Peptides against a protein of PDB entry 5ONS. Designs and how they scored, part 122

Target 1, 181 residues: chain A of PDB entry 5ONS
Amino acid sequence: MFKKFDEKENVSNCIQLKTSVIKGIKNQLIEQFPGIEPWLNQIMPKKDPVKIVRCHEHIEILTVNGELLFFRQREGPFYPTLRLLHKYPFILPHQQVDKGAIKFVLSGANIMCPGLTSPGAKLYPAAVDTIVAIMAEGKQHALCVGVMKMSAEDIEKVNKGIGIENIHYLNDGLWHMKTYK

## One batch from the design tools (peptide; made by RFdiffusion4, then SolubleMPNN)

Design b2_p23_5_s3 (from b2_p23_5, 8 letters changed)
Fold by OpenDDE base, seed 5:
Order: sequence, then C-alpha cells, then structure tokens
Structure b2_p23_5_s3 (fold): chain B 181 residues (1-181), chain A 23 residues (1-23)
Amino acid sequence: as target 1 above (181 residues)
Amino acid sequence: SEEEEFEKELEKLSKEAEEILAE
C-alpha cells in the first residue's frame, strides 16, 4: 500500500473530525481490536483533536497530535501503523517469519507460505482476512502489518503461494512519514 | 525520556532494516 508512497506527492489534504465522528471511529476500532479498549483513551485522549490525512488511492490516515495511528483504504478496515503497533504490540495477532524471509518482507514482498512454515517461523491460528503483525525470527519488533490471504491451517497444508499480504512494512512510505501536523 | 528512548529504538530498527536490504 505504501511501497511507492511519498508524503509530498500522495497526501491530498487533512481534515479535523467532529466529536461525533471520533466517537464512531473509536467504536469501530474497538470492534476491530477489542483488546485496545482499555488503552484507547491513552492513544486518543478526549482533549486532543483527531485528524484524518487524506491520501491518493483512497487512503486515510488517522492522526492525533501529529502521530500516525491507524490507516485504511476505501473505508475498509483500519490498520495500525507500525509505530503505534510498536508501542502496543498486542493490538494485532502475531505471525512470525523465518530469518530468510526478513529481507523480502522489508522489500515489500508478500509473505510466502514457506516463510511461515519453515524452521524459525511461528504460525499461529488465524482466519483469512485477519490483520496480523509480522514478527521475525530473532527480532523483537514487528516488521510488517499484513493480512492473512490464507488461513493458518491452509498455509500449513498447502505451503505454497502467498500466505500473507504485505500492507505496511518497516521503512515504507508511511514509516518515513513519521508525523503529520 | 521514555519517548526519546523509544524513538531511538525505532531509529535503530530502521537502520538495521536498511542494512539487511543492503546485504
């Protein structure tokens, strides 16, 4: 989603949200990420304005005090930014790729099944379309936010093709955006 | 501060990733 993304070229505008809209978004976030509820007031303090950065390709980034928190495309599900995920690693369920897959993930490539089934990888139960944090063998921090294109069960059985779609990865265009005020 | 330390950690992570891609 952000492989060729550049803040200067791909951001259209920024709008400040009304209170009612913010409440709606918070409810959506809780529905998507139930575990975030106790932390949501810390992540999005009531006193702080919430903004949406509108980007090309129907991408929207939710921000508070310039911090990039979540993003979505075409009003689909919200994804946490890696920066937020690093602060709150529990927001997403995890999958772990093996050491050999790291360079591919960091290049923006989709995660292939063998990288999730080989020694060093850890594959946890997850259904298709589940948004997941991509961890890596020997690494503490998530490298990528992805979406399961196959269930964990099918990844193990088929062990061929794209297991997880790479949505947002370390050092992509969104990562380099850092803040937006 | 905790925030400064966190940012430093992320910077290290970013640099490490760049190094991996350069290999």
Scores: peptide ipSAE 0.587, ipTM 0.922, DockQ to the pose 0.922
Fold by OpenDDE base, seed 1:
Structure b2_p23_5_s3 (fold): chain B 181 residues (1-181), chain A 23 residues (1-23)
Amino acid sequence: as target 1 above (181 residues)
Amino acid sequence: SEEEEFEKELEKLSKEAEEILAE
């Protein structure tokens, strides 16, 4: 989603959200990520305005005080930014790729099944379309936010093809935005 | 501050990733 993303070229505008819209978004976030509920007040304090940075290709980035929190495309599900995920690693279920897959993930490549079934990988139960944090063997922090293209069960059984789609990865265009005010 | 330390940690992470890609 952000392989060739550049803040200067791909951001269209920024809008401040109304209270009712914010409430709706918060409810959606809790629905998508139940574990975030106790933390949502410090992530999105009531006193702080919530903004959406509108980007090309119908990408929207939810921000508070310039911090990039979540993003979505075409009003689909929200994804946490890696920066937020690093602060709150429990927001997403995890999957771990082996050491050999790291360089490919960091290049924006989708995660292939063998990278999730090898001895250095850890594959946890997850259904198709689940948004997941991509961890790596020997690394503490998530490298990528992805979406399960196969269930964990099928990844183990089939063990070929795309297991997880790479949506947002370390050092992509979104990562380099850092903040937006 | 905690925020500054966290940002430094992320910077290290970013640099490490760049190094991996350069290999």
Scores: peptide ipSAE 0.588, ipTM 0.921, DockQ to the pose 0.923
Fold by OpenDDE base, seed 2:
Structure b2_p23_5_s3 (fold): chain B 181 residues (1-181), chain A 23 residues (1-23)
Amino acid sequence: as target 1 above (181 residues)
Amino acid sequence: SEEEEFEKELEKLSKEAEEILAE
């Protein structure tokens, strides 16, 4: 989603959200990420305005105090930014790729099944379309936010093809935005 | 501050990733 993303070229505008809209978004976030509920007031303090950075390709980035928190495309599900995920690693269920897959993930490549089933990888139960944090063997922090394109069960059984779609990865265009005020 | 330290950690992470890609 952000492989060729550039803040200067791909950001259209920024709008401040109304309270009612914010409430709706918070509810959506809790539904998607139940574990975030106790932390949501910290992440999105009531006193702070919530903004949407509108980008090309129907991408919207949710921000508070300039911090990039979540993003979505075409009003689909929200994804946490890696920066937020690094602060709150538990927001997403994890999957771990082996060492050999790291360079490909960091290049924006989708995660192939063998990278999730090989020694050094850790595959946890997850359904198709689950948004997951992509961890890596020997690494502390998530490298990528992805979406399960196959269930964990099918990844293990079939063990070929795209297991997880790479949505947002370390050092992509979104990562380099850092903040937006 | 903790926030500053965290940002430094993320910067380090970013640099490490760049190094991996440069290999």
Scores: peptide ipSAE 0.585, ipTM 0.921, DockQ to the pose 0.919
Fold by OpenDDE base, seed 3:
Structure b2_p23_5_s3 (fold): chain B 181 residues (1-181), chain A 23 residues (1-23)
Amino acid sequence: as target 1 above (181 residues)
Amino acid sequence: SEEEEFEKELEKLSKEAEEILAE
């Protein structure tokens, strides 16, 4: 989603959201990520305005005090930014790729099944379309936010093709954006 | 501050990732 993303070229405008819209978004976030509820007031304090940075390709980035928190495309599900995920690693269920897959993930490549079934990988139960944090063998922090394209069960059984789609990864265009005020 | 320290940590992570890609 952000492989060719550049703040200067791909950001269209920024709007401040009304209270009612913010409330709706917060409810949606809790629905998507139930574990975030106790932390949501810390992440999105009521006293702070919430903004949407509108980008090309129908991408929207939710920001508070310039911090990039979540993003979505075509009004689909929200994804946490890696920066937020690093602060709150529990927001997403985890999957771990093996050491050999790290370079490819960091290049923006989709995660192939063998990278999730090898000895250095850890594959946890997850349904298709689940948004997941991509961890890596020997690494503490998530490298990528992805979406399961196969269930964990099917990844193990088929063990061929794209297991997880790479949505947002370290040092992509969104990562380099850092803040937006 | 804690926030500044966290940002430094993320910067280190970013640099580490670049180093991996350069291997």
Scores: peptide ipSAE 0.584, ipTM 0.923, DockQ to the pose 0.914

Design b2_p23_5_s4 (from b2_p23_5, 6 letters changed)
Fold by OpenDDE base, seed 4:
Structure b2_p23_5_s4 (fold): chain B 181 residues (1-181), chain A 23 residues (1-23)
Amino acid sequence: as target 1 above (181 residues)
Amino acid sequence: SEEEEFEEELEKLEEEALEILAE
């Protein structure tokens, strides 16, 4: 989603959200990420305005005080930014790729099943379309935010093809955006 | 501060990732 993303070229505008819209978004975030509920007031303080940075390709980035928190495309589900995820690693379920898959993930490649079933990888139960944090063998921080394209069960059984779609990865265009005020 | 340390940690993470890609 952000492999060729550049803030200067791909940001269209920024809008401040109404209180009612913010409330709706917060409820959606809690529904998507139940573990975030106790932290949501810290992440999105009531006194602080919430903005949407509108980008090309129907991408929207939710921001508070310039911090990039979540993003979505075509009004689909919200994804946390890696920067937010690094602060709150528990807001997504984890999957771990093996050491050999790291360089491919960092290049924006989708995660293939063998990278999730091989020694050094850790595959946890997850349904199709679940948004997950991609961890890596020997690494402390998430490298990628992805979406399960197969269930964990099917990844293990089939063990071929794309297991997880790479949506946002370390050092992509969104990562380098850092802040937007 | 904790925030500064966190940013330094992320910078280190970036550098490490770039090194991996260069291998």
Scores: peptide ipSAE 0.529, ipTM 0.905, DockQ to the pose 0.879
Fold by OpenDDE base, seed 3:
Structure b2_p23_5_s4 (fold): chain B 181 residues (1-181), chain A 23 residues (1-23)
Amino acid sequence: as target 1 above (181 residues)
Amino acid sequence: SEEEEFEEELEKLEEEALEILAE
């Protein structure tokens, strides 16, 4: 989603959200990520304005005090930014790729099944379309936010093709925005 | 501050990732 993303070239505008809209978004976030509920007031304090940065290709980034929190495309599900995920790693279920897959993930490549079934990888139960944090063998922090293109069960059985789509990865265009005020 | 320390940690993570890509 952000392989060729540049803040100067791909950001269209920024709007401040009304209270009612913010409430709706918070409810959606809790629905998508139930574990976030106790932390949501810390992440999005009521006293702080919430903004959406509108980008090309129908991408929207949710921000509070300039911090990039979540993003979505075409009004689909919200994804946490890696920066937020690093602060709250429990927001997403995890999958772990082996050491050999790290370079490819960091290049924005989709995660192939063998990288999830080989020694050093850890594959946890997950359904198709589940948003997941991509961890890596020997690394503490998530390298990528992805979406399961196959169930964990099918990844193990088929063990061929794209297992997880790479949506947002470390050092991509979104990562380099850092803040937006 | 805790926030400053966290940002420093992320900066180190960026650098490590760049090193991996350069391999």
Scores: peptide ipSAE 0.519, ipTM 0.902, DockQ to the pose 0.948
Fold by OpenDDE base, seed 1:
Structure b2_p23_5_s4 (fold): chain B 181 residues (1-181), chain A 23 residues (1-23)
Amino acid sequence: as target 1 above (181 residues)
Amino acid sequence: SEEEEFEEELEKLEEEALEILAE
């Protein structure tokens, strides 16, 4: 989603959200990520304005105090930014790729099944379309936010093709935005 | 501060990632 993304070229505008809209978004976030509920007031304090950075291709980035928190496309599900995920690693279920897959993930490549089934990888139960944090063998921080394109069960059984779609990865265009006010 | 330490940690992560890509 952000492989060719550039803040200067791809950001259209930024709007401040109404209270009612913020409430709706918070409810959606809790629905998508139940574990975030106790932390949501810390992440999105009531006193702080919530903004949406509107980008090309119908991408929207949710921000508070300039921090990039979540993003979505075409009003679909919200994804946490890697920066937020690094602060709150439990927001997403994890999958772990082996060492050999790291360089490909960091290049924006989708995660292939063998990288999730090989020694050094850890594959946890997850259904198709589940948003997941991509961890790596020997690393403590998530490298990528992805979406399961196959169930964990099918990844193990089939062990061919794209297991997880790479949505947002370390050092992509969104990562380099860092802040936006 | 905790925030500064966190940012430094992420910077190191970023640098490590770039090194991996350069291999």
Scores: peptide ipSAE 0.522, ipTM 0.903, DockQ to the pose 0.881
Fold by OpenDDE base, seed 2:
Structure b2_p23_5_s4 (fold): chain B 181 residues (1-181), chain A 23 residues (1-23)
Amino acid sequence: as target 1 above (181 residues)
Amino acid sequence: SEEEEFEEELEKLEEEALEILAE
């Protein structure tokens, strides 16, 4: 989603959200990420305005105090930014790729099944379309936010093809955006 | 501060990633 993203070229505008809209978004976030509920007031303090940075390709980035928190495309599900995920690693269920897959993930490649089933990888139960944090063997921080394209069960059984779609990865265009005020 | 330390940690993460990509 952000492989060729550039803030200067791909951001269209920024709008401040109304309270009612913010409430709806917060509810959606809790539904998507139940574990975030106790932290939501910290992440999105009531006193702070919430903004949406509108980007090309129908991408919207939710921001508070300039921090990029979540993003979505075409009004689909919200994804946490890696920066937020690094602060709150529990927001997403994890999957771990082996050491050999790291380079490819960091290049924006989708995660292939063997990278999730090999020694050094850790595959946890997850259904198709689950948004997941991509961890890596020997690394502390998530490298990528992805979406399960196969269930964990099928990844193990089939063990070929795209297991997880790479949505947002370390050092992509969104990562380098850092803040937006 | 904890925040500064965290940001430094992320910066280091960026550097490590770049090193991996350069291999």
Scores: peptide ipSAE 0.501, ipTM 0.898, DockQ to the pose 0.930

Design b2_p23_6_s1 (from b2_p23_6, 9 letters changed)
Fold by OpenDDE base, seed 3:
Structure b2_p23_6_s1 (fold): chain B 181 residues (1-181), chain A 23 residues (1-23)
Amino acid sequence: as target 1 above (181 residues)
Amino acid sequence: SEEEKKKFEKKLEELKKELEELE
């Protein structure tokens, strides 16, 4: 989603949200990520304005005090930014790729099944379309936010093709955006 | 290619740096 993303070229505008809209978004976030509820007031304090940075390709980034928190495309599901995920790693279920897959993930490549079934990988139960945090063997922090294109069960059984779609990865355009005020 | 290899290595180094800063 952000492989060719550049803040200067791909950001269209930024709008401040009304409180009612913010409440709706918070409810959506809790629905998607139930575990975030106790932390939501810390992540999005009531006293702080919430903004949406509108980008090309119908991408919207939710920000508070310049911090990039979540993003979505075409009003689809919200994804946490890696920066937020690093602070709150429990927001997403995890999958782990082997060391060999790291360089490909960092290039924006989708994650192939063998990279999830190899000895250095760890594949946890997850249904198709589940948003997941991609961990790497020997690393504590997520390298990527992805979407299961196959269930974990099917990844293990078929072990061929795209297992997880790479949505947002470390050092992509969104990562380098860092903040937006 | 060697160029792509270097690019990947650079990204890996950047990853290591970022992860180190987060820890």
Scores: peptide ipSAE 0.050, ipTM 0.663, DockQ to the pose 0.818
Fold by OpenDDE base, seed 1:
Structure b2_p23_6_s1 (fold): chain B 181 residues (1-181), chain A 23 residues (1-23)
Amino acid sequence: as target 1 above (181 residues)
Amino acid sequence: SEEEKKKFEKKLEELKKELEELE
């Protein structure tokens, strides 16, 4: 989603959200990520304005005090940014790729099944379309936010093709954006 | 604190470099 993204070229405008809209978004976030509820007041304090950074290709980034929290495309589901996920790693279920897959993930490539089934990888139960945090073997922080394109069961069984779609990865355009006020 | 924020960002940059070196 952000492989060719540049803040200077791809950001259109920024709007401050009304209270009613914020309430709706918070409810949606809790529905998508139940584990976030106890932390939501810390992530999105009531006293702080919530903004949407509107980008090209119908991408929207939810921000508070300049911190990039979540993003979505075409009013689809929200994804946490890696920066938020690094602070709150429990927001998403995890999958772990082996060392050999790291360089490909960091180039924006989708995650192939062998990178999730090989020694050093860890594949946990997850259904198709589940948003997941991609961990690297031996590393503490996620390097990618992805979407399961196959169930964990099918990844193990078929062990061929795209297992997880790469949505947002370390060192992509969104990562380099860092903050926006 | 601001110091804690800087420390956190430094760790992230170190992680990025570490991951890049694994290529």
Scores: peptide ipSAE 0.056, ipTM 0.664, DockQ to the pose 0.046
Fold by OpenDDE base, seed 4:
Structure b2_p23_6_s1 (fold): chain B 181 residues (1-181), chain A 23 residues (1-23)
Amino acid sequence: as target 1 above (181 residues)
Amino acid sequence: SEEEKKKFEKKLEELKKELEELE
């Protein structure tokens, strides 16, 4: 989603959200990520304005105090940014790729099944379409936010093709955006 | 290609640097 993203070229505008809209978004976030509920007041303090950075290709980035928190495309599901995920690793279920897959993940490539079934990988139960944090062998911080294109069970059984779609990865355009005030 | 390999290596180095700063 952000492979060719550049803040200077791809950001259109920024709007401050109304209280009612913020409430709706918070409810949506809790629905998507139930475990985030106790932390939302910390992530999105009531006293702080919430903004949406509108980007090309119908991408919207939710921000508070300049911090990029979540993003979505075409009013689809929200994804946490890696920067938020690094602070709150529990927001997403994890999957771990082997060390050999790291370079491909960092190039924006989708994650193939063998990279999730190899000895250095760890595959945890997850249904198709689940948004997941991609960890890597020997690394403590997520390298990527992805979406399961196959269930964990099917990844193990089939072990061929795209297991996880790469949505946002370390050092992509969104990562380098860092903040937006 | 060799250029792609270098690009991947650069990204790996960037990853290492970023992870060191985060941890």
Scores: peptide ipSAE 0.060, ipTM 0.669, DockQ to the pose 0.846
Fold by OpenDDE base, seed 5:
Structure b2_p23_6_s1 (fold): chain B 181 residues (1-181), chain A 23 residues (1-23)
Amino acid sequence: as target 1 above (181 residues)
Amino acid sequence: SEEEKKKFEKKLEELKKELEELE
């Protein structure tokens, strides 16, 4: 989603949200990520304005005090940014790729099944279309936000093809955006 | 605190560097 993303070229505008809209978004976030509810007031304090940065390709980024928190495309589900996920790693269920898969993930490549079933990888139960945090063998912080293209069960059985779609990865265009006020 | 935030960002940059070196 952000492989070719550049802040200067791909950001269209920024709008400040009304209180009622913010409330709706918070409810949606709780629905998507139930575990975030106790932390939501810390992540999005009531006293702080919430903004949406509108980007090309129908991408929207939710921000508070310039911090990039969540993003979505075409009014689909919200994804946490890696920066937020690093602070709150429990927001997403995890999957772990082996060392060999790291370089490919960081190039924006989708995660192939062998990278999730090989020694050093850890595959946890997850249904298709689940948004997941991609961890790397031996690393504490997520390197990628992805979407399960196959269930964990099918990844083990088939062990071929795309297991997880790479949505947002460390050092991509969104990562380099850092802040937006 | 601001100091803690700076330390956190530094750790992330170090992680990024480590991961990039694996490429």
Scores: peptide ipSAE 0.050, ipTM 0.656, DockQ to the pose 0.045

Design b2_p23_6_s2 (from b2_p23_6, 10 letters changed)
Fold by OpenDDE base, seed 3:
Structure b2_p23_6_s2 (fold): chain B 181 residues (1-181), chain A 23 residues (1-23)
Amino acid sequence: as target 1 above (181 residues)
Amino acid sequence: SAEEEKKFEEALKKLEEELKELE
């Protein structure tokens, strides 16, 4: 999603949200990520304005105090930014790729099934379309946010093709954006 | 690649420093 993203070229505008809209978004976030509820007031304090940064390709980034928290495309599901995920790693279920897959993930490549079933990888139960944090063998922090294109069960059985779609990865355009006020 | 790994490690180091400041 952000492989060719550049803040100066791909950001259109920024809008401050009304309280009613913020409430709706918070409810949606809790629905998507139930474990976030106790932390939501810390992540999005009531006293702080919430903004949406509108980008090309129908991408919207939710921000508070310039911090990039979540993003979505075409009003689809929200994804946490890696920066938020690093602070709250429990927001997403995890999958771990082997060491050899790291370089490909960091290039924006989708994650192939063998990279999730090989020694060094750890595949956890997850349904298709589940948003997941991609961990790497020997690393403590997520390097990618992805979406299961196959269930964990099918990845193990088929072990061929795209297992997880790469949505947001370390050092992509969103990562380098850092903040937006 | 070695270069990509270096960039990754540098990013992690920077992140660790940022997290330390927040604690």
Scores: peptide ipSAE 0.047, ipTM 0.676, DockQ to the pose 0.168
Fold by OpenDDE base, seed 4:
Structure b2_p23_6_s2 (fold): chain B 181 residues (1-181), chain A 23 residues (1-23)
Amino acid sequence: as target 1 above (181 residues)
Amino acid sequence: SAEEEKKFEEALKKLEEELKELE
């Protein structure tokens, strides 16, 4: 989603959200990520304005105090930014890729099944369409936010094709955006 | 590639430093 993204070239505008809209978004976030509820007031304090940075390709980034928190495309599901995920790693269920898959993930490539079933990888139960944090062996911080294109069970059984779609990865355009005020 | 791995390691290092500053 952000492979060719550049803040100066791809950001269109920024709008401040009304209280009612913020409440709706918070409810949606809790629905998507139930574990975030106790932390949502810390992530999105009531006293702080919530803004949406509108980008090209129908991408919207939710921000508070300049921090990039979540993003979505075409009013689809919200994804946490890696920067938020690093602070709150429990927001997403984890999957771990093997060492050999790292370079491909960092190029924006989708995660193939063998990279999730091979030695060094760790595949945890997850349904199709689940948004997941992609971890790497020996690293404590997620390198990618992805979406399960197959269930964990099917990844193990089929072990061929795209297991997880790469949505946001370390050093992509969104990562380098850092903040927006 | 070695370059990609180096870039990854550098990014993680910077991230870890940033996280420590926030603690």
Scores: peptide ipSAE 0.089, ipTM 0.690, DockQ to the pose 0.187
Fold by OpenDDE base, seed 5:
Formats: structure tokens, C-alpha cells, sequence
Structure b2_p23_6_s2 (fold): chain B 181 residues (1-181), chain A 23 residues (1-23)
């Protein structure tokens, strides 16, 4: 989603949200990520304005005090940014890729099944379309946010093709955006 | 705190460098 993304070229505008809209978004976030509820007031304090950065390709980034928190495309599901995920790693279920897959993930490539089934990888139960945090063997911080294109069960059985779609990865355009006020 | 945030950013920078070395 952000492989060719650049803040200067791909950001259209930024709007401040009304209180009612913020409330709606918070409810959506709790629905998607139930575990975030106790932390939501810390992540999005009531006293702080919430903004949406509108980008090309119908991408929207939710921000508070310039911090990039979540993003979505075409009003689909919200994804946490890696920066938020690093602070709150429990927001997403995890999958772990082996060392050999890391370089490909960091190039924006989708995650192939062998990178999830080989020694050093850890594949946890997850259904198709589940948004997941991609962990690297030997590292404690996520390097990618992805979407399961196959169930964990099918990844294990088939062990061929795209297992997880790469949505947002370390050092992509969104990562380098850092802040937006 | 600001100090904690600085340490966190430094840790992330280190992580980025370590991950690049694996490329």
C-alpha cells in the first residue's frame, strides 16, 4: 500500500474531525481490536484533536497530535501503523517469518508460505482476512502489518503461494512519514 | 516521558539497522 508512497507527492489534505465522528471511529476501532479498549483514551485522549490525512488512492491516516495511529483504504478496515503497533504490540495477532524472508518483506514483497512454515518461523492460528503483525525471527518489534490471504491451516497444508499480503512494512513510505500536523 | 520516547526511537533505529543487515 505504501511501497511507492511519498508524503510530499501522495498527501492531498488534512481535516480535523468532529466529536461525533471521533466517537464513531473509536467504536469502530474497539470493534476491530477489542483489546485496545482500555488503552484508547491514552492513545486518543479526549482533549486532543483527531485529524485525518487524506492521501491518494483513497488512503486515510488517523492522527492525534501529529502521530500517525491508524490507516485505511476506501473506507475498509483500519490498520495500525507500525509506530503505534510498536508501542502497543498486542493490538494485532502475530505471525513470525524466518530470517530468510525478512529482506523480502522489507522490500514490500508479499509473504510466501515457506517463509511461515520453515524453521525459525512461527505460524499461529488465523483466518483469512485477519490483519496480523509480522514478527522477525529473533526480533521483538514487528517489521510489517499484513493480511492473511490464506488461513494458517491452509498455509501449512499447501505451503505454496502468497500466505500474507504485505500492507505496511518498516522503511516504507508511511514509516518515513513519521508525523503529520 | 520525553526521555523514554528518545530511548524508544533509538531502539527503533537500531532495529532498522539490524534488519537492514539481514537483507
Amino acid sequence: as target 1 above (181 residues)
Amino acid sequence: SAEEEKKFEEALKKLEEELKELE
Scores: peptide ipSAE 0.054, ipTM 0.648, DockQ to the pose 0.045
Fold by OpenDDE base, seed 1:
Structure b2_p23_6_s2 (fold): chain B 181 residues (1-181), chain A 23 residues (1-23)
Amino acid sequence: as target 1 above (181 residues)
Amino acid sequence: SAEEEKKFEEALKKLEEELKELE
């Protein structure tokens, strides 16, 4: 989603959300990520304004105090940014890729099944379309946010083709955006 | 705290470098 993304070229505008819209977004976030509920007031304090950075390709980035928290495209589901995920790693279920897959993930490539079933990888139960955090062997912080294109069960059985779609990865355009006020 | 935030950012930078070296 952000492989060719540049803040200077792809950001259109930024708007501050009204209270009712913020409430709706918070409810959606809790629905998508139930584990975030106890932390939501810390992530999005009531006293702090919530803004949406509107980008090209119908991408919207949710921000509080300049921090990039979540993003979505075409009013679809929200994805956490890697920066938020690093602070709250439990927001998403995890999948771990082997060392050999790291370079491909960091190039924006989708994650192939063998990279999730090989030694050094860890594949956890997850349904298709689940948003997941991609971990690397021996690393504490996620390198990618992805979406399961196959269930974990099917990834193990079929073990070929695209297992997880790469949505947001370390050092992509969104990562380099860092903050926006 | 501001100090903790700075330390966190430094840790992320190190992670970035480590992951880059694995390419």
Scores: peptide ipSAE 0.056, ipTM 0.655, DockQ to the pose 0.045

